# Ledger of designs, part 239: peptides against a protein of PDB entry 2FGR

Target 1, 331 residues: chain A of PDB entry 2FGR
Amino acid sequence: SSVTLFGIVDTNVAYVNKDAAGDSRYGLGTSGASTSRLGLRGTEDLGGGLKAGFWLEGEIFGDDGNASGFNFKRRSTVSLSGNFGEVRLGRDLVPTSQKLTSYDLFSATGIGPFMGFRNWAAGQGADDNGIRANNLISYYTPNFGGFNAGFGYAFDEKQTIGTADSVGRYIGGYVAYDNGPLSASLGLAQQKTAVGGLATDRDEITLGASYNFGVAKLSGLLQQTKFKRDIGGDIKTNSYMLGASAPVGGVGEVKLQYALYDQKAIDSKAHQITLGYVHNLSKRTALYGNLAFLKNKDASTLGLQAKGVYAGGVQAGESQTGVQVGIRHAF

## One batch from the design tools (peptide; made by RFdiffusion4, then SolubleMPNN)

Design b2_p25_1_s3 (from b2_p25_1, 18 letters changed)
Fold by OpenDDE base, seed 5:
Structure b2_p25_1_s3 (fold): chain B 331 residues (1-331), chain A 25 residues (1-25)
Amino acid sequence: as target 1 above (331 residues)
Amino acid sequence: SAAALAALLEELLRRGLEALRRRYE
């Protein structure tokens, strides 16, 4: 049996030029390049190629010392793995987000990430962003000839909100091809939730692809999220992302990513562009800087996610500029 | 086999995608 303590402490100085009131926000933020975390994991060889595992991981908020507490809401799984792949029981990334977020060059964190995995409809479920689920059973295949897949089901446990039943039920999965420089995948998910106390299905389709040219990597995402409401019509968002990254000087990485969020229910678009740089001081420590610009059009109110400083929306049709400069340390 | 399960998943995803397309058209 092995037990590994691991973590990341990522803390930054962040600035956004506009909040919901039109005022600037600045201060010490968290998780600009990677989500700050503390975790425990271990494996036990059971013989015959079978392994048991556990994984407990929680988010760290370095700016306030976890004033709101610590939990294992990032991941709390027990698993069996072997030649058949891996089965996981417990709260985790849902298979769709685990695979499809891998195409985000900003690693789903800071002010630059793809924000398509979002609660677009004021869903009342705890995980209506489609990222994680409670009561999750997941299965991941091994990689065979480049092909791999993942599937997950989360139990609702008869959770109700208003008249909505089955809240928190998730079913989803992906198929992927990962071979050398190429990665491509298709993900589908449905989650039961509530909007305004009424039953709502969150349907998600995501396509992702990346290619590593050695000198640069290209990555893309195409996503449709639809909150299907019985009353009031569907809330549909089409999200698009294209990004490039390149190594710089053997110790650095530059990233550029563009995303478009076409919010159909409000007939409004938001454009996000982010430039990021990571400078590795060591294998474990990096400096980083992110510069993001978010242009909301019409009724769009999206805000950059400067966690620990400001992650709220802006006024309709307003643009927001964000900066993060920070230190990431992994242990 | 993992391959058979992957193939089943792919088929389920394909069917799901088709059902979603029909619902979104």
Scores: peptide ipSAE 0.005, ipTM 0.328, DockQ to the pose 0.014
Fold by OpenDDE base, seed 1:
Structure b2_p25_1_s3 (fold): chain B 331 residues (1-331), chain A 25 residues (1-25)
Amino acid sequence: as target 1 above (331 residues)
Amino acid sequence: SAAALAALLEELLRRGLEALRRRYE
């Protein structure tokens, strides 16, 4: 049996030039290069190649010391693993997000990440961003010849919102090919939720691919998210991402990522471009800087996610610039 | 075109979700 305490404390100084009122915001933010976290994990060898595992992980907010509390909402799983792969029980990343966010060069955090995994429709479910689920059973295959897959089902437990039933039910999975420099994946998911108290299906398809050329890595995502409503029509967003990263001087990494969010329900696009740099002071400590530009067109109101400083929207059609400079420490 | 890709994605999504439902419902 083994138990490991682990974590990341990532804290930054952040600035955005516009909030919802058009005013600048600045201060101490969190999770600019990696989500700050505290976790416990361990395994028990049960013999015969079978292992039990547990994983408990919560987010850390270093700016306020978790004033709103600490929980294990990032992951709280028990697992069995072996030659058959891994079965997980408990709240976790849903299989689709777990795999497809791996193509995000900004690690699904800070002001630069791919924002496609989002609640695009004012969904009333707790996890309508398609990232995690409660009451989740997941299965992950081994990697066989590069091929791998993951599947998940989350129970709704008869949760209701308004007239909507089955809220929080998730079904989804991915297939992938991971071999050497190449990774490619297709993810499909549906989550039951509510919008305006009415039953809504959050359907998601995501394609991801990356290739490591040694001198640089290229990564891409194609996603459609569709909140299917019985009344008022579907809320559809097509999201595109292309990113490149390269090692610099053996101690650094530069990242450039572009994303386009085509919000069909409001016939409006948002463009995001982010430049990031990470400087490794050690294996565990890094300095980083992110510079992001978000251009909303027409009715789009997207904001950069400067967690701890400002993560709200902006006025329709406004552009936002964000900066984060911080320290990441892993333990 | 982006529209053609979107239409393809929608069709793939539909088919994929139907297949998943058949497997897990």
Scores: peptide ipSAE 0.000, ipTM 0.311, DockQ to the pose 0.012
Fold by OpenDDE base, seed 3:
Structure b2_p25_1_s3 (fold): chain B 331 residues (1-331), chain A 25 residues (1-25)
Amino acid sequence: as target 1 above (331 residues)
Amino acid sequence: SAAALAALLEELLRRGLEALRRRYE
């Protein structure tokens, strides 16, 4: 049996030129290149190719020292693995987000990431962004000549909000092909939630692909999220992403990513463009900078996620510029 | 077109979710 302590401390200086009042925000933020975390993990060889595992991981907020406390809400799993793949029990990334966020060149973190995995409809469930679930059972296949899949089910445990009686139920999965420079995936998920105290289904479909040319990597996402409401009609968002990354000077990486969020319920689009640079000082320590521009049109109020400084929306039709400069250290 | 892509996505979503529900519900 082995136990490994691991983590990341990622802290930055961040600036956004507009908040919900139209004022600038700046200060010390967290998780600009990677989510800051503390974790414990281990494995036990049970013989015959069977292994037991555990994984406990929580977010670290370096700017305030976790003033609101520490928990294992990032992941808290026990698992069995072998030639059949891996079964996990406990809170984790849902299979769809685990696979499809891998195409985000900004690692689903900071001001530059693809923001499609979002609560688009003021859903009242705790995980209505489609990223994680409580009470989750997950299964991941081995890789068979490039082909792989993952599936998950989360129990609602009769959680109620208003008249909704199955809040937090998740069913979803992905199929993928990962071979050499190519990766491609299809993810499908449904989560039960509530909007305005009424039962709502959050349906999600995501296509992802990437190709590594050695000198550069290209990555893309296509997503539709639909909150199906019994009253008031569906809240549908089509999200698109295209990104490129390239190594620079043997120790650096430059990233450029564009995303479009077509918010159908309000007939409004948002455009996001992000330029990022990472400079590796060592295998464990990096400096980074992100520059993001978010243009909201019409009734769109999206904001960049400068965690620890400002992660709220802006006024309808306003544009927001964000900057992060920081240090990432992994242990 | 965006409309054609949306229609394709909706059809894939419907079929995929039905298949998943049959397997896990």
Scores: peptide ipSAE 0.000, ipTM 0.318, DockQ to the pose 0.012
Fold by OpenDDE base, seed 2:
Structure b2_p25_1_s3 (fold): chain B 331 residues (1-331), chain A 25 residues (1-25)
Amino acid sequence: as target 1 above (331 residues)
Amino acid sequence: SAAALAALLEELLRRGLEALRRRYE
């Protein structure tokens, strides 16, 4: 058996020009290029091609030293793996988010990422963004000539909110083709939650694709999220993303990503554009900068996610500009 | 639809768990 300690410390100076009051926010933030984390993992060879594994990972907040505490909410799994693939038990990324966020050129972190994996409906469940789940069983196939898939189920364990009695139940999966420069995936998920104390289904459909041309990579996402409410009608959001990345001078990477969030329930759109640069000082250490612009239209109140500085919304119809400059170190 | 896939997978899981329960009862 082996145990590996690993982590990332990513800390930045961040600025956003508007908060919910219309005021600027600035300071030291976290996780601008990669989510800061501390983890333990290990594997045991059981013979016959079977392996046991564990993974414990928590988020690090370098700006405040984890003032709110440390936990393993990023991942806390035990697994069996082999020629059949991998089965995981415990809190993790749900299969849909694990696969489909891989098309986000900003790695689902900082002010630049695709924000489609969101609680669009004031869902009262802890994981109504569709990213992770408690009480999760997941299965991942091996890669068969490019084809792969993942499936997951999370138990609700009779969790109740208001009259909703199955809160936290997740079921979902993806199918994918990953071969050479091409990746493409389809993900489907349903999560049970509550909105206003009433049972609500969060349905999600996501398509992702990327192609690596060597000189540049293109990536795209198409997503529909629908909170199906018994009263008040459905809350539907169509989210679109297109991004490009390119290596620069052998030591850097430039990224440009656009996203559109069409929030049907409020008949309002938000447009996000982000320019990012990563400069690798080594294999483990990088400097980075992100510049993001978010335009809300009409009743839209979306905000950039400058973690540790400001991650709230803005006033309806307002624009927000964000900057992050930071250091990422992996160990 | 996502809902149809969810329902199918739930049913498969339920049946699997019931089968396991019966094997160890």
Scores: peptide ipSAE 0.014, ipTM 0.399, DockQ to the pose 0.016

Design b2_p25_1_s4 (from b2_p25_1, 20 letters changed)
Fold by OpenDDE base, seed 2:
Structure b2_p25_1_s4 (fold): chain B 331 residues (1-331), chain A 25 residues (1-25)
Amino acid sequence: as target 1 above (331 residues)
Amino acid sequence: SAAALAAELARRLAEGLAALAARYA
C-alpha cells in the first residue's frame, strides 16, 4: 500500500465594499483560488485489477490556524475500484456536486464561483447546500467512449428536526459525456431536510457543458433548486452561469464568469460577474487575483463569499464589490 | 486605508488583465 500526504494552503487579502450594515470589510481570507486543505490518501492493489483506497481530507484555515478545529469533513472515504468503476463509503462530495461543479471556472471557491449550490431556504440540515453528505455510498462508472455516470445515496439514520424525519437522506446522480474538448452532464438530486421544523425536500436539477477550443474554454451551467415545503409554498431558484477562460503567456490563466440567480420566492434576481487571473510561479505555487461584482435587485440580499473576511449578505437591493489577491501553494 | 489599498490592487489587477488580454489577443 502507498500513503500520500497532500494539501493546499491558499491565503489572500480580501476586501468587500458592503456588509449587512453597509460597511466595508477587509482582512486576511482563505481559499480564494482553491480550497485550502490537508489530506491523506492511499491505494492498495488487491490483484486482478481490484484496488482498495482511502481518502481523508479536511479544510485548512490559514488566517486563524484552524481555531475552530480540524476534521475530515471534506472527504473521509474508503473505496473499492476496478474495471467496474469505483464504490465509495463515507462523507464526500455528492455525485451531483462532484460532477456539475467541474464546470465552474472558479473551482467552487472564493468570490467568483457559481453559487447555485446553496441553502436557498434556511434549511436546517447540515448539508442543505447540496455539496456533500454524511453517511454516503457513491458509485462512479468508468468512462465508456465518453459516457460516464455517478450515483449516490446517503442514509438519514433517523435524524429528526422538529416534526421532520429522514433529515440528511440524499439520493442523486448524473449522466455525462466527456470526450476530448467536449464535456456535458445532467444531474438530479433530492435531499430530505427541514425548514422551520417542518419536513422539506430539496430538489435539484443541473445541466452543465464545456468546450475547450485550445485558445479558450467556454463553460455553462443551468440549475433549478426547489425547497418543497408542506406549508408556506416552494422556494425555487433558477441559476444560470456562463464562463470563459484562456491561457495567457504560457504561465497564466484569465477567467471571466457571469451568473444569474433568479430567486422566485422573493421575485428577485442577483447578477454576479467575476474577473480572475492566476499566475503560475511554478507547478505548485501561484499568485492570483479576483475581482467580483454582485448586483442584487429588489429583495435579494446575496453576498460574495470572501471566506475568512465576510461571507454574509447585504441589504436588500444593494450591490457588492469584492477583491481577493493571494497565494496558492500545493504540496 | 485597507480599502484604498484593496481598490488600488483591484485597479492594477484589472489593468494588468486588460493589458495581458490585449497583448495576447
Scores: peptide ipSAE 0.014, ipTM 0.440, DockQ to the pose 0.014
Fold by OpenDDE base, seed 1:
Structure b2_p25_1_s4 (fold): chain B 331 residues (1-331), chain A 25 residues (1-25)
Amino acid sequence: as target 1 above (331 residues)
Amino acid sequence: SAAALAAELARRLAEGLAALAARYA
């Protein structure tokens, strides 16, 4: 058996020009380029091409030293793998998010990421952002000439909220083609949740693609999230993303990403544009800067996720500018 | 073909399960 301790400490100075009151916020934030984490993982060769594995990972908040505690909510899995692929038991990224967030050039963190994987409807389930699930069984295929897939099911275990009796149930999966410079994926998921104490289905469809031209990479996402409510009508959001990245001078990477969030239930759009730069001081240490602009239209109140500084909304129709400058260290 | 890939996946799953069973038989 092997055991590896690993982690990332990513801490930044962050600024946003508007909060919910229209005031600026600034301070020390976390996870601007990569989510800060501490983890343990390992494998055991069981012979015959079969391996056991474990993975325990929690988020680190370097600004306050995890004052609210430490847990393994990022991932807590035991696995079997082999020629058949991998089966995982335990809390993890759901297969859809694991695959489809890979097209986000901002690594699903900081002020620049694609924010489509979100609780758009004040869902009362703990994981109504569609990112992770408790009580999850996942299966990932091998790669067959580029083709691969992942599937997952999470048990609700009769969790109830109001009149909803299947809260936390997840079913979903993706199909993908990954071959050299090309990646393309389609993901489908449904979660059972509650909104206003009433049973609600969170349906998600996501299409992602990327191509690495060597000199630059292009990436895109198309997503629809729909909270299907028995009363009050559906809450639907169509999210679009297009991004490009390019290496700079052999030690850096520049990233530009645009996203549009068309929030149908409030007939309001939000536009996000983010410019990022990462400067590698070493294999493990980088400096980074992010500049994000979020324009809310009409009733939209979205805010940039400057974790540790301000991650709330803004006033309806207000624009927000955010900056992060930080250090990422991996170990 | 998609059918051939599905069949190969099924085969590999079966082999994996058989290998697991053989470890404890």
Scores: peptide ipSAE 0.027, ipTM 0.563, DockQ to the pose 0.020
Fold by OpenDDE base, seed 4:
Structure b2_p25_1_s4 (fold): chain B 331 residues (1-331), chain A 25 residues (1-25)
Amino acid sequence: as target 1 above (331 residues)
Amino acid sequence: SAAALAAELARRLAEGLAALAARYA
């Protein structure tokens, strides 16, 4: 058996020019290039090609030293793996987010990431962003000539909110083709939640693709999220992302990503564009900078996610500019 | 086919479980 202690400490100086009051915010933030984390993981060879595994991972907040505490809410799994793939029991990324966020060139964190995996409808469930689930069983196939898949089911355990009696139930999965420079995936998920105390289905479909040309990588996402409500109509968002990255000087990477969030329920769009640069000082340590611009139209109030500084919305129709400069260290 | 892949996965799972059972037999 093996046990590995691992982590990332990512801390930055961040600025956004507008909050919900129209004021600027600045300070020390976290997780600008990668989510800061501490974890334990290990494997046991059971023979016959079978392995047992565990993974315990929590978020680190370097700005305050985890003043609110520490938990393993990022991942807390036990697993069996082998030639059949991997079965996981416990809280984790749901299969759809695990696969489809891999096309986000900003690693689903900081001010630059694709924000489609979101609670668009004031859902009252704890994980209504579609990223993780409690009580999750997941299965991941091996790669068969490029083809792979993942599936998951999370038990609601009779969690109730208002009249909703199955909150937290998740079912979803993806199919993918990963071969050489090409990756493409289709994900489908449904999560049970509540909006205004009423049972609501969060339906999600996501298409992702990337191609690595060596000199540059292109990546894209197409997503529809629909909170299906019996009363008040559906809350639908179509999200689009296109990104490019390129190595610079053998030690750096430049990233450019655009996203569009078409929020149908409020007939409003938001446009996000982010330029990022990562400078590798070593295999484990990097400096980084992000510059993001978010343009809200009409009733849209989206804000950039400068974790530790400001991650709230802005006034309707307002634009926000954000900057992060930081250090990422992996161990 | 999807059916062939499912069958192969099932086979591999069965083999893995059999190997585990043999270890504790």
Scores: peptide ipSAE 0.041, ipTM 0.676, DockQ to the pose 0.021
Fold by OpenDDE base, seed 5:
Structure b2_p25_1_s4 (fold): chain B 331 residues (1-331), chain A 25 residues (1-25)
Amino acid sequence: as target 1 above (331 residues)
Amino acid sequence: SAAALAAELARRLAEGLAALAARYA
């Protein structure tokens, strides 16, 4: 068997010009280019093309030294893999998020990422952003001439909140075509949760595509999220993203990404535009800078996710500008 | 059995995905 210790420490200086009170926030933040993490992983060859694996990964908060503790909430899986693909047991990215976030040029991290994978409805479940799940069984196919898929089911284990009795249940999957410069995927997911103590289904459909032209990459996402409440109307959000990235000077990458969040329940839109740059000092160390602008319209209160500094909302209809400048080190 | 559980999981997954797809059709 093999065991590998791995990690990333990503720490930045961050600024946002508005919080919920309209005041600026600034300080030392975390995870601006990549999520800071510490993990252990390993594999065992069982013969006959079968392998066992484990993966334990937790988030690191370099600004406070993990003052709230350390856990393996990023991933805690055991797996079997082979020519049939991979089966995983344990907390992980759900298959839909694992695949569809790959089209986010900001890798679902920092102030620039696509924010569609969100708890749009004050859901009371722990993972109502649709990113990860507890008690997850997942299966990933090999790539067959470009075609691949992933499927997952998470047990609710009779978790209740108020009158909701299936909280935490996830069912979902994706189909994809990945061949050379082209990637395209369709993801479908449902998660059971509660809103105001009432049973709610979080339904999600996501389309993603990217094309690498060599000189530049284009990427896009289309998503609809519906929190379907047993009592009350649906809380629906349509999210759109378009991004471009290009290598710079062999050691750098520039990224530009736009997203639109059409929040139907409040008839309000938010527009996000982010410019990012990464400069690789080595294979393991990079400097980066992100500049993001978020424009809320009408009743929208979205905020940029400057983790460690400010990740809350703003006043309705207010715009927010964010900056992150940091160091990423991988080991 | 583990096989029966796997089969039931696969069935539930397929049905759930089909039902979800129907909501967006």
Scores: peptide ipSAE 0.005, ipTM 0.292, DockQ to the pose 0.017

